# Peptides against a protein of PDB entry 4J2C: the designs that were tried, part 16

Target 1, 107 residues: chain A of PDB entry 4J2C
Amino acid sequence: MEDPFFVVKGEVQKAVNTAQGLFQRWTELLQDPSTATREEIDWTTNELRNNLRSIEWDLEDLDETISIVEANPRKFNLDATELSIRKAFITSTRQVVRDMKDQMSTS

## One batch from the design tools (peptide; aimed at target 1 M1 E2 V8 E64)

Design b2_p16_6_s2 (made by RFdiffusion4, then SolubleMPNN; from b2_p16_6, 6 letters changed)
Fold by OpenDDE base, seed 3:
Structure b2_p16_6_s2 (fold): chain B 107 residues (1-107), chain A 16 residues (1-16)
Amino acid sequence: as target 1 above (107 residues)
Amino acid sequence: SREEELFEKLQKKLEE
């Protein structure tokens, strides 16, 4: 079985980029309500939340795989550097998501 | 193993 982590990582990165674009638009729409309809605001908000939720779901699965590896390192024998990269990716991505969610929750 | 099961789960998600 091929390790899917790098593939999922790529998908998460794409989702993050999409979310950031949606977040930017969301911010613009709220800053100037005259520039868009309520329909666009709702669509943007919904798409943004869906993307963020998808990212969080993937991160939970990825994080669990790391926990399993760390619990039995001899079994999986992953390179320490690779493991560190994976952990850093999850941590940083969670922060990016949290930052967007925090701004959305306060608006 | 549990990790293999998760890998399989992730692969399935990617195929959706």
Scores: peptide ipSAE 0.173, ipTM 0.753, DockQ to the pose 0.443
OpenDDE base, seeds 1, 2, 4, 5: peptide ipSAE 0.138, 0.133, 0.146, 0.150; ipTM 0.726, 0.724, 0.734, 0.734; seeds 2, 4 fail the geometry check

Design b2_p16_6_s3 (made by RFdiffusion4, then SolubleMPNN; from b2_p16_6, 6 letters changed)
Fold by OpenDDE base, seed 5:
Structure b2_p16_6_s3 (fold): chain B 107 residues (1-107), chain A 16 residues (1-16)
Amino acid sequence: as target 1 above (107 residues)
Amino acid sequence: SREEELLEKLQEKLKE
């Protein structure tokens, strides 16, 4: 059985890349209103929020997998290094999401 | 849901 953690991790990584692109466009639109329309701002904002929400949901799933593995370490045969990598991925990704959300909420 | 599928796979692994 393939570890389903990597499937979700891959989806999160794709969503992060998409969100980063949308966030960049979002900042550009707000920095130069002469090149922006309300419609594009709204679309970009909505798409960005949707991606961020998807990421947050997937991170909860990934966090649950870690809880299950830690409760049954022998069944999954994951060493401390692998668990650390997985936890670090979740932590760093949450920080990326938080940074974008913080900037959006203050604009 | 995707979450349910993920958890099901984990449960299957636990049964091995």
Scores: peptide ipSAE 0.056, ipTM 0.676, DockQ to the pose 0.156
OpenDDE base, seeds 1, 2, 3, 4: peptide ipSAE 0.049, 0.047, 0.049, 0.053; ipTM 0.666, 0.681, 0.677, 0.665; seeds 2, 3 fail the geometry check

Design b2_p16_6_s4 (made by RFdiffusion4, then SolubleMPNN; from b2_p16_6, 6 letters changed)
Fold by OpenDDE base, seed 3:
Structure b2_p16_6_s4 (fold): chain B 107 residues (1-107), chain A 16 residues (1-16)
Amino acid sequence: as target 1 above (107 residues)
Amino acid sequence: SREEELFEKLQEKLEK
């Protein structure tokens, strides 16, 4: 059985890929309004925001697990490299989400 | 959620 963290990591990664696809479509729709209806724009925007929100929620939960481990590392005995990978995943994923949100907020 | 379950497990260990 896989480590729960890495299972969630995989799911978040899939959600990120989905969000990136939606973001690409969102960009295309706004660049050429003649290519899509208002309904598609609204749907794409909504789906994108929902995905981003879901990712952010998962990252918060994962981040809390990191905090618990760091509060008493002797109890959990996680490998330092593993902990670093987990932290890096959260940080990098937050950046990806933030980049998309920044572009959406300015449009 | 899976992350919540992990959190709960870790939280339990923290309380000990």
Scores: peptide ipSAE 0.139, ipTM 0.698, DockQ to the pose 0.087
OpenDDE base, seeds 1, 2, 4, 5: peptide ipSAE 0.132, 0.127, 0.134, 0.134; ipTM 0.694, 0.716, 0.720, 0.717

Design b2_p16_7 (made by RFdiffusion4)
Pose (drawn by RFdiffusion4):
Structure b2_p16_7 (pose): chain A 104 residues (1-33, 37-107), chain P 16 residues (1-16)
Amino acid sequence: MEDPFFVVKGEVQKAVNTAQGLFQRWTELLQDPTREEIDWTTNELRNNLRSIEWDLEDLDETISIVEANPRKFNLDATELSIRKAFITSTRQVVRDMKDQMSTS
Amino acid sequence: ATENREKLHEYYHDEV
């Protein structure tokens, strides 16, 4: 088989980008005073977070699985470090948006 | 997306 980690990584990258875009408009709709647009934007943003959070759990499990069985997966160590790094940074990106959503 | 998640599961769980 081919390893789909990078395919799913790509998908997570696009949802983050979508979330970033919705978050920007979401901030605007609050700072320059309708309800219907705010509600749609808020829930779609949450929809992007639902997909991202889920995908990160699975991707993080794959790293745990690869480390428990290194010979089967034969992953370059640098590549593997970059994979954990993606999870780490992406989790931070998602958490930060939610915090701004909570205070704003 | 569903097919990619099935493939990810098969690669890291079912073939392990």

Design b2_p16_7_s1 (made by RFdiffusion4, then SolubleMPNN; from b2_p16_7, 8 letters changed)
Fold by OpenDDE base, seed 4:
Structure b2_p16_7_s1 (fold): chain B 107 residues (1-107), chain A 16 residues (1-16)
Amino acid sequence: as target 1 above (107 residues)
Amino acid sequence: REENRKKLREFYVENV
């Protein structure tokens, strides 16, 4: 069986890109009320939140795999560099999500 | 994503 980590990683990356686009639109709508409808604001906000939630869940799943690998190093025999890259991806992606959530909560 | 979660479980949990 092929390691599915990279499949999920890829989907997370796509979701991040989508979220960043939604976040940009969200920012634009709030900064220019004259061109913004409540409907679009609500839609954008909900879509953004849904994407962020999905990312967070996937990151939890990915993080769990790392814990399993570290608990069974001989079973998986992953390269140290690869494991580091996986951890870095989760950490950096969580930060990206956190930054967007922080800005949304303070607006 | 449900399929992906299933794959993760199959590989990492059930494979251990």
Scores: peptide ipSAE 0.633, ipTM 0.929, DockQ to the pose 0.863
OpenDDE base, seeds 1, 2, 3, 5: peptide ipSAE 0.630, 0.631, 0.626, 0.628; ipTM 0.928, 0.928, 0.926, 0.927

Design b2_p16_7_s2 (made by RFdiffusion4, then SolubleMPNN; from b2_p16_7, 11 letters changed)
Fold by OpenDDE base, seed 1:
Order: structure tokens, then C-alpha cells, then sequence
Structure b2_p16_7_s2 (fold): chain B 107 residues (1-107), chain A 16 residues (1-16)
């Protein structure tokens, strides 16, 4: 069986890109009410929150895999470079999500 | 998505 980490990572990356686009539109709609409808605001907000929640869920799973791999190094046999890349991805992605959530909560 | 979660479980948990 192949390591599914890269597949989940890919799904997270897609969700991040989608969320960033939705966040941009969310900001635009709230900054210029004359161009915004309640329907689009609600749709954008819901889709954004759903994507962010999906990302956070996947990141929790990905983060747990790090601990499992590090606790069983001979079984998984991942090199230090790959582990560093995985950790960096989780850390940076969490920050991206946090930044969007913080801006949404202060609006 | 569910298949992916299943593969994740099998790889990281069931195999350990």
C-alpha cells in the first residue's frame, strides 16, 4: 500500500486555493454592498466556512500521521527531508487558515 | 473521500 499523505495533501491544497478565492470574493462583497446580494454573501460565506473546516479536519489527520511515523521510523522509513516538508506544509497551511478565520471574526 | 480516509486508516493505523 502506498502512503496516502500526498493525496490528502493535494486535496488540502485544492481546498486552500478554493478558500482563498472565496475569501477574496467575501471581502469584496462586504466592502461594497451595492454589488452584493444576500444570496451571494450567504453562499460565499457558507462555502468558505465549509472549505476551511475541511482543511482543518485534513490537517489534524495529516498532523497525526507525523507522530505515528516518528514513533515508528523503521516501519514507514521516511527521510528527514520529507518529514520536514510535511511538517512545514501543515504549519504554513494552518497559518493561512488562521489568517482567514481571524479576518472573518473581526468583520 | 471516504475511500481515501479508509486508505489512510489502513496505512497508518491498521498496519501499525
Amino acid sequence: as target 1 above (107 residues)
Amino acid sequence: REKLREEHRKFYYDSV
Scores: peptide ipSAE 0.398, ipTM 0.856, DockQ to the pose 0.885
OpenDDE base, seeds 2, 3, 4, 5: peptide ipSAE 0.394, 0.394, 0.396, 0.396; ipTM 0.856, 0.856, 0.855, 0.857; seeds 2, 4 fail the geometry check

Design b2_p16_7_s3 (made by RFdiffusion4, then SolubleMPNN; from b2_p16_7, 8 letters changed)
Fold by OpenDDE base, seed 4:
Structure b2_p16_7_s3 (fold): chain B 107 residues (1-107), chain A 16 residues (1-16)
Amino acid sequence: as target 1 above (107 residues)
Amino acid sequence: MEEARKKLREFYYDSV
């Protein structure tokens, strides 16, 4: 069986891109209320929140795999470089999500 | 996402 980490990673990356697009629209709607409907604001907000929540959940799953690998190094036999890349991805992605959430909470 | 997550569980959790 092939390691599915990269599959989930790829899906998380796609979700991040989607969230960033939704976030941009969310910002635009709030910047110009004259061009925004309550319906679109609500839809965009909900979609964005759902997407961010999904990303956070997937990151937790990915993070747990790191712990499993580190607890069973001989079984998975991942080199240090790959493990570092995986950790960096989780850390950086969490930061991206946090930045969007912070801006949403202050608006 | 669920399918990928399922594979993740099968690979990492069910194997240990």
Scores: peptide ipSAE 0.453, ipTM 0.881, DockQ to the pose 0.924
OpenDDE base, seeds 1, 2, 3, 5: peptide ipSAE 0.452, 0.453, 0.448, 0.451; ipTM 0.881, 0.882, 0.878, 0.881

Design b2_p16_7_s4 (made by RFdiffusion4, then SolubleMPNN; from b2_p16_7, 10 letters changed)
Fold by OpenDDE base, seed 1:
Structure b2_p16_7_s4 (fold): chain B 107 residues (1-107), chain A 16 residues (1-16)
Amino acid sequence: as target 1 above (107 residues)
Amino acid sequence: RKELREQHRKFYVDSV
């Protein structure tokens, strides 16, 4: 069996890109209500929240793999560089999500 | 998503 980490990582990356686009539109719609319909605001908000939730869920799973690998280094045989890359991805992605959520909560 | 979670379990949890 191949390591599912890469597949999940890919889905997270796609969801992040989608969320960033939705977040930009969300900001634009709220900044100029005259150009926004309730339907688009609701759609954008819901899609954004769904993507963010999906990302957070996947990040929890990915983060769990780190702990498992570190507890069983001989079993998985991942080098320090790869493990570092995985950790960095989770950390940076979590921050990106947090930044968007913070702005949504204060707007 | 369900399949990925299952793969996660098999690869990381059950294999240990």
Scores: peptide ipSAE 0.399, ipTM 0.861, DockQ to the pose 0.835
OpenDDE base, seeds 2, 3, 4, 5: peptide ipSAE 0.392, 0.389, 0.392, 0.397; ipTM 0.859, 0.858, 0.858, 0.861

Design b2_p16_8 (made by RFdiffusion4)
Pose (drawn by RFdiffusion4):
Structure b2_p16_8 (pose): chain A 104 residues (1-33, 37-107), chain P 16 residues (1-16)
Amino acid sequence: MEDPFFVVKGEVQKAVNTAQGLFQRWTELLQDPTREEIDWTTNELRNNLRSIEWDLEDLDETISIVEANPRKFNLDATELSIRKAFITSTRQVVRDMKDQMSTS
Amino acid sequence: TREEELEARLQERLEE
């Protein structure tokens, strides 16, 4: 089989990009004074977070699985480090948006 | 098992 981690990584990257875009408009709709547009934008942004959060759990489990069985997966160590790094940074990206959403 | 289900799910996404 081919390893789909990078495919799913790509999917997460696109959803983050989408979430970044919605977050920008979401901030605008609050800072330059309708309800219907705000509601749609808020819930779609949450929809992007739902997908990202779920994907990160699975991707993080794959790292746990690979480390428990290194010979089967034969992953380059640098490549593996970069995978954890992606999860770390993406989790921080998502958390940060939610915090701004909570205070703003 | 859970690992088999995760692998099947990720492979399905690669096939799409």

Design b2_p16_8_s1 (made by RFdiffusion4, then SolubleMPNN; from b2_p16_8, 7 letters changed)
Fold by OpenDDE base, seed 2:
Structure b2_p16_8_s1 (fold): chain B 107 residues (1-107), chain A 16 residues (1-16)
Amino acid sequence: as target 1 above (107 residues)
Amino acid sequence: SRIEELLKKLQEKLEK
């Protein structure tokens, strides 16, 4: 059977890129309130939060796939290297999301 | 969704 993990990974990466763009704009809007409308601030903030939430949800499910594979190694043909890559992706992506959330919460 | 499809495929393999 086909393993679409890489497809989901790509979708998560796209969402991360979008979130990073929104985060940058969010930062700019807050740094110069005189040029920012409340509407744009609210829109950007909401879009950013929604994207981050979506990413976190996908990461939880991706993490579950790893747990399933590790619990049933004979059912799946994934070597240690591939498994490590998948784990690293989830870990690093969670960190990226956490960093943005931390900055938003402390601002 | 793609993630749901992934989980479903994994579940199907477990049942075989």
Scores: peptide ipSAE 0.151, ipTM 0.772, DockQ to the pose 0.102
OpenDDE base, seeds 1, 3, 4, 5: peptide ipSAE 0.149, 0.148, 0.145, 0.136; ipTM 0.770, 0.769, 0.765, 0.760

Design b2_p16_8_s2 (made by RFdiffusion4, then SolubleMPNN; from b2_p16_8, 7 letters changed)
Fold by OpenDDE base, seed 1:
Structure b2_p16_8_s2 (fold): chain B 107 residues (1-107), chain A 16 residues (1-16)
Amino acid sequence: as target 1 above (107 residues)
Amino acid sequence: SRVEELMEKLQKKLEE
């Protein structure tokens, strides 16, 4: 049975890149009213929030997989290095999402 | 996403 964690990781990374692009546009729209319509601001804001929520949901499930593997090491045969990589990915990605959310909430 | 698939695979492994 193949381990699809790396596939999910890639999907989350793409989602993060998309969110970062939306976040950049969001900041630009708020800084330059001459190029910003309320419709685009609302669309960008909603898309960004949806993407961030999706990422957070995926991270929760990925985090759960780590707990399951750690509770059943003989069944999954993952070494400490691989587990560390997975944990680091989740931690760093959560921080990236948190930073964007913090900036949105303070605007 | 493939997260659901991952969780299903984990569940199958737990039941082996």
Scores: peptide ipSAE 0.167, ipTM 0.774, DockQ to the pose 0.100
OpenDDE base, seeds 2, 3, 4, 5: peptide ipSAE 0.160, 0.160, 0.156, 0.151; ipTM 0.770, 0.768, 0.768, 0.763

Design b2_p16_8_s3 (made by RFdiffusion4, then SolubleMPNN; from b2_p16_8, 8 letters changed)
Fold by OpenDDE base, seed 3:
Structure b2_p16_8_s3 (fold): chain B 107 residues (1-107), chain A 16 residues (1-16)
Amino acid sequence: as target 1 above (107 residues)
Amino acid sequence: SRIDELFEKLQKKLEE
């Protein structure tokens, strides 16, 4: 049986990949108006935002699980290394999302 | 959801 954390991690990673693809298309559409329709821009923007929101929601939940584990170390067998890996995933993924959001907000 | 499963597992551990 898979650890639910890693299942969610995988789903977040897939969502990040999807978002990055949408972000790249979003950038292309804005760079070359001759290839862009308002319809595609709106669709791409909405899909991108939806993916980013989904990622952020999952990261909040994952972050909460870490807080629970840290508050009850005797009840969980996660070692410091595994906990660090999970924290690093959340931190790095938040940064990736933030970078895309920052670029979208300034355009 | 998978997150629900994770929280359920955590909660079970807390109740043990």
Scores: peptide ipSAE 0.067, ipTM 0.685, DockQ to the pose 0.095
OpenDDE base, seeds 1, 2, 4, 5: peptide ipSAE 0.059, 0.059, 0.056, 0.064; ipTM 0.682, 0.682, 0.673, 0.687

Design b2_p16_8_s4 (made by RFdiffusion4, then SolubleMPNN; from b2_p16_8, 7 letters changed)
Fold by OpenDDE base, seed 2:
Structure b2_p16_8_s4 (fold): chain B 107 residues (1-107), chain A 16 residues (1-16)
Amino acid sequence: as target 1 above (107 residues)
Amino acid sequence: SREEELFKKLQEKLKK
């Protein structure tokens, strides 16, 4: 049986990769309006926002599982290293999302 | 979704 955390982590990673591609295209479209259609800009923007929201939602749930484990560490098999890896993933991914959102808001 | 269902299972397990 696969750890559900790893499954969600994998889905988040896929969404991050998708978002990064969309963000790159979003940047290109806004940097050269002469080659961009309103339809593509809107589609790209919406898809990007949807992916970012999906990531944020999953990260909140993953973060909740961390809190549960930390509240009762004796019950769970996770060691400090694994817990650290999970925390680091959430933290770093939130930063990636934040960076994209910041750039979108300042454009 | 599969992701949500698996997550819910994890949540329920952890809350026990």
Scores: peptide ipSAE 0.142, ipTM 0.716, DockQ to the pose 0.137
OpenDDE base, seeds 1, 3, 4, 5: peptide ipSAE 0.145, 0.158, 0.143, 0.152; ipTM 0.715, 0.725, 0.733, 0.718; seeds 1, 3, 4, 5 fail the geometry check

## One batch from the design tools (peptide; aimed at target 1 E11 W57)

Design b2_p17_1 (made by RFdiffusion4)
Pose (drawn by RFdiffusion4):
Structure b2_p17_1 (pose): chain A 104 residues (1-33, 37-107), chain P 17 residues (1-17)
Amino acid sequence: MEDPFFVVKGEVQKAVNTAQGLFQRWTELLQDPTREEIDWTTNELRNNLRSIEWDLEDLDETISIVEANPRKFNLDATELSIRKAFITSTRQVVRDMKDQMSTS
Amino acid sequence: SRYEEIAERHLEKIAES
């Protein structure tokens, strides 16, 4: 089989981009004074987070699985490091948005 | 295997999207 990690990585990348866009408008709708638009934007942004958070759990498990069985997956070590790195950075990106959403 | 189950779940979700 082909390894779909990078496919799912790409899906996570798009959702983050979408979340980044919604977060920007979300900030605007609060800083330059309706309710209906704010509600839609807020919940869609949360929808992007739901997908991202779930995808990151699965992607993180795949790294745990690959490390428990290195010979079966034959992953280049540098490639593997970059995979963990993606999870690390993306988790930070998501957390940061939620913090700004909490205070703002 | 667990990996294949995760892969099928994500590819099926992408196809349905």

Design b2_p17_1_s1 (made by RFdiffusion4, then SolubleMPNN; from b2_p17_1, 11 letters changed)
Fold by OpenDDE base, seed 2:
Order: C-alpha cells, then sequence, then structure tokens
Structure b2_p17_1_s1 (fold): chain B 107 residues (1-107), chain A 17 residues (1-17)
C-alpha cells in the first residue's frame, strides 16, 4: 500500500501549482484593471484563496503526522532522513503559501 | 472526499500505534 503521506503530498503539490498559476493571473489582473473584468477578478481571487486554504489545511494534518511519528519513531519505520524530508516539505510549502498571502494582503 | 477519507484512516492508524 502507498504511504498516505505521499498521497496528500502529491495533492498539496498539485494545489500549489494551481495556486501559483492563479496568483500570476491575479497579479496581472490587478496590475492593469482596464483589461480585467470584475467576473475574472472575483473568480481568480476566490479560486486562489480556496486553493491556499486547502493547502494550509492539508499541511496542518501532515504536521500532526510528524508529531505522532516523532513520539514513536521506531513503530513507523521512518529514519531521520525521511522525517527531515517530510518536515522540509511542510516548511517550504508553508513559506510558498505565506509569500502569496503576504503579497495579497499588501495589494 | 477520497483524499480526506484516506488521510482520516491514516491518522487513525497512526494514533492507534
Amino acid sequence: as target 1 above (107 residues)
Amino acid sequence: SRLEEIFKKYMERLKAK
């Protein structure tokens, strides 16, 4: 059976890619409102926020799995390297989300 | 969703160990 962590990781990565595309379009729409319709702005903004919230929710769950594994590392057959990789994924993804949210909040 | 169900089962297994 596939490790469910990687299933969620894959979905998060897909959501990040989608969010980055939406963020790019969001930036373009706000930079030149004359070429943007309200409908597209609203749609893009809503889709972007939905994706970001979805990512954050998944990351919180993934973070919980880390805490459980760290409490009993030998029971899950995860060495320090694998655990480090999982932590790095969560940390880096949170940073990507935070960067987009920071730019949205200052616009 | 499928993903939510998979993750829920995963978490339950983790907590049970």
Scores: peptide ipSAE 0.077, ipTM 0.647, DockQ to the pose 0.082
OpenDDE base, seeds 1, 3, 4, 5: peptide ipSAE 0.059, 0.060, 0.043, 0.076; ipTM 0.631, 0.631, 0.612, 0.660; seed 3 fails the geometry check

Design b2_p17_1_s3 (made by RFdiffusion4, then SolubleMPNN; from b2_p17_1, 7 letters changed)
Fold by OpenDDE base, seed 3:
Structure b2_p17_1_s3 (fold): chain B 107 residues (1-107), chain A 17 residues (1-17)
Amino acid sequence: as target 1 above (107 residues)
Amino acid sequence: SRYEEIAKKFLERLKEE
């Protein structure tokens, strides 16, 4: 049986990789205006924001699953180790998103 | 790399416009 948490986790990880690539290009475009067109800057910025927003929504859903499990742990048979791993993933991913958003807001 | 893939996607979009 497939655990739905891991499905969403995989989607989030893919979105993070995409966002990191977009963020890299975004920084390059801003660092060297001679190689940047307004069109690519706008496209990259919009795609990056969309990816970050998607990640944030998925993390909220994952966070909700944690709350549900913690409310009735015996029903879901998740041990403390697995629950900690899931929490750590959400926390660390939120930090990655926050770091990119902070840099975007200060540019 | 993922970066190169993203750049290529943008270029392809421009060609279609």
Scores: peptide ipSAE 0.037, ipTM 0.591, DockQ to the pose 0.027
OpenDDE base, seeds 1, 2, 4, 5: peptide ipSAE 0.035, 0.036, 0.031, 0.029; ipTM 0.570, 0.578, 0.606, 0.596; seed 5 fails the geometry check

Design b2_p17_1_s4 (made by RFdiffusion4, then SolubleMPNN; from b2_p17_1, 9 letters changed)
Fold by OpenDDE base, seed 5:
Structure b2_p17_1_s4 (fold): chain B 107 residues (1-107), chain A 17 residues (1-17)
Amino acid sequence: as target 1 above (107 residues)
Amino acid sequence: SRLEEIFEKALKRLKEE
């Protein structure tokens, strides 16, 4: 049996990797219009936004599970170290998403 | 408990994503 948290964590990490690749291409397309078509810009932008939204949605669910565990730690067999790792993952991932969104909103 | 039940449901939902 696999911990459901790690299943979603894996999905989020894959989405982050995909988003980072799309973001890199997005920046390249906008920095050199001679290499860009409107179709590729639109596709890249949409795919990037979709990945970012997917990540944000998954992080909300993960954050909810952490809140439930913290509300009643005696009922759940998660130690403090694991809980800290999970919280750090959510926090750092949200920052990565936020940084990309901030750059997209100013372009 | 209610909280435990909510957590189990949440985990189930997460796993099915």
Scores: peptide ipSAE 0.050, ipTM 0.657, DockQ to the pose 0.265
OpenDDE base, seeds 1, 2, 3, 4: peptide ipSAE 0.041, 0.041, 0.038, 0.049; ipTM 0.607, 0.620, 0.612, 0.659

Design b2_p17_2 (made by RFdiffusion4)
Pose (drawn by RFdiffusion4):
Parts: structure tokens; C-alpha cells; sequence
Structure b2_p17_2 (pose): chain A 104 residues (1-33, 37-107), chain P 17 residues (1-17)
């Protein structure tokens, strides 16, 4: 088999980009005074978060699985570190958006 | 569990939806 971690990583990267774009418009719709557009933008942004959060759980479990069985997966250690790093940073990116969404 | 299979199963589930 080929390892699909980087494929799913790519999918997460695109959704974050989409979420970043919706978050920007979402901020605008609040700061320069309709309801229907705000509602659509809010829920689509939440839709991006739902996919991202789920994908990060699975990706994080794969790291746990690889570490429990290093010989089977033969992953370069630097590559593995970068994988955890992606999860760490992406979780921070998502959390930050939600916080701005909560206060704004 | 197998790490590669876990991600492939989830991608297949999305494809079926």
C-alpha cells in the first residue's frame, strides 16, 4: 500500500484555506453594516471546521499507530515530526478562528 | 489497527456518501 497521510493532509490544507476565506468574509459581514448571507457563511465555515476536526482526529490516531509499530511503517523520523507538527499547527489555526467567531 | 488502512477506509466512506 501507499501511505495516504499526505493525501489527507492535502485535503485538510484545502479546507483550512476555504475556512480562512469564509472567515474573512464573515468578519466583513459583521463590521460594515444581510441575515441570509451571514447565516450561509457562518454554517459553511462550521462545515469546514467539521471536516477539519474529524480529519485531524484520524490523522492524529495514525501517528499513535505508527509509533506503536515503527518497523511496519518505516517512516523517516523527520517526516514523522513534521506530521505531528502539522496537526499541532492546524489545530491552533482552527481554534483561533473559532475564538474570533465567539467574541465577534 | 493499521494506520494506512484507517485513512483509506475513511476516504472510501466519503466516496460512498
Amino acid sequence: MEDPFFVVKGEVQKAVNTAQGLFQRWTELLQDPTREEIDWTTNELRNNLRSIEWDLEDLDETISIVEANPRKFNLDATELSIRKAFITSTRQVVRDMKDQMSTS
Amino acid sequence: EDAWQLLNDRRQQKAEE

Design b2_p17_2_s1 (made by RFdiffusion4, then SolubleMPNN; from b2_p17_2, 11 letters changed)
Fold by OpenDDE base, seed 4:
Structure b2_p17_2_s1 (fold): chain B 107 residues (1-107), chain A 17 residues (1-17)
Amino acid sequence: as target 1 above (107 residues)
Amino acid sequence: MDAIELLKEKLEKKKKE
């Protein structure tokens, strides 16, 4: 059985890229009210929040998969490098999401 | 997302082997 972690990773990465685009637009809308409608602000904000929430949910599930693997290391036979990559991805992605959320909460 | 469900399912199956 192959481990489809890379598929999930790819989907999360795409979601992060989407969120970053939405975040940029969100920032632009707030910086230039003359070009922003309430409708677009609301839409962008909601899309961004939903996207970030989805990413966070996936990261929690990915974190669980790490725990499952670490609980049965001999069964999964993942090398230390791959496991480190997976952990690093989760950690770094959480930070990216956190940075966006922090900026949204202060605005 | 659908992929994470598949991943968890496969891992659980592997865990029970």
Scores: peptide ipSAE 0.097, ipTM 0.732, DockQ to the pose 0.108
OpenDDE base, seeds 1, 2, 3, 5: peptide ipSAE 0.087, 0.094, 0.091, 0.095; ipTM 0.721, 0.725, 0.730, 0.729

Design b2_p17_2_s2 (made by RFdiffusion4, then SolubleMPNN; from b2_p17_2, 12 letters changed)
Fold by OpenDDE base, seed 4:
Structure b2_p17_2_s2 (fold): chain B 107 residues (1-107), chain A 17 residues (1-17)
Amino acid sequence: as target 1 above (107 residues)
Amino acid sequence: MDAIEKLKEKLEKKKLE
């Protein structure tokens, strides 16, 4: 049985890229009200929040997979390098999401 | 996402083996 972790990882990465694009637009809209409509602000804000929420949910699930593997190391036989990569991905992605959320909460 | 459900399912299945 192959481990489809990399598939989920790829989907999360795409979601992060999308969120970053939305975040940039969100920032631009707030910085230049003359070019921003309430409709676009609301849409961008909602899309961004939903995207971030989805990422966070996926990260929780990915974190659970780590726990499952670590609870049964002999069954999954993942090398230390791969496990570290997976953990690092979750940690770094959480930080990226947190940074965006922090900036949104202060605006 | 659908992929994560599949991943968890496979892991749970292997866990029970």
Scores: peptide ipSAE 0.127, ipTM 0.749, DockQ to the pose 0.108
OpenDDE base, seeds 1, 2, 3, 5: peptide ipSAE 0.120, 0.125, 0.120, 0.123; ipTM 0.744, 0.748, 0.751, 0.748

Design b2_p17_2_s3 (made by RFdiffusion4, then SolubleMPNN; from b2_p17_2, 12 letters changed)
Fold by OpenDDE base, seed 4:
Structure b2_p17_2_s3 (fold): chain B 107 residues (1-107), chain A 17 residues (1-17)
Amino acid sequence: as target 1 above (107 residues)
Amino acid sequence: MDAIELLKKKLEERKKE
């Protein structure tokens, strides 16, 4: 049986890329308000927040699957390298999201 | 997501075995 973890990982990665693009635009709009309407600012902000929220939810789900595996490691016989990659992905992605959220909260 | 739910289900089933 295949492990669908990579499918969710891929979707998270796409959401991260989207969020980063929106974040860049968000920054540009705030730096020069004359270049955009309030509607674009609101839309960009909303889309960005939605993407970040989506990522956070997916990361929680991914983290839960890891917890299940780690609770019974011998039953799953997962490659240690793969498990490490999964954990690292979650950790690094959380940091990326946190960085964007921190910038938004201080602006 | 269907993918994560399927994974969780699979893992839970194996956990109970």
Scores: peptide ipSAE 0.073, ipTM 0.679, DockQ to the pose 0.100
OpenDDE base, seeds 1, 2, 3, 5: peptide ipSAE 0.070, 0.073, 0.070, 0.065; ipTM 0.673, 0.681, 0.676, 0.657; seed 1 fails the geometry check

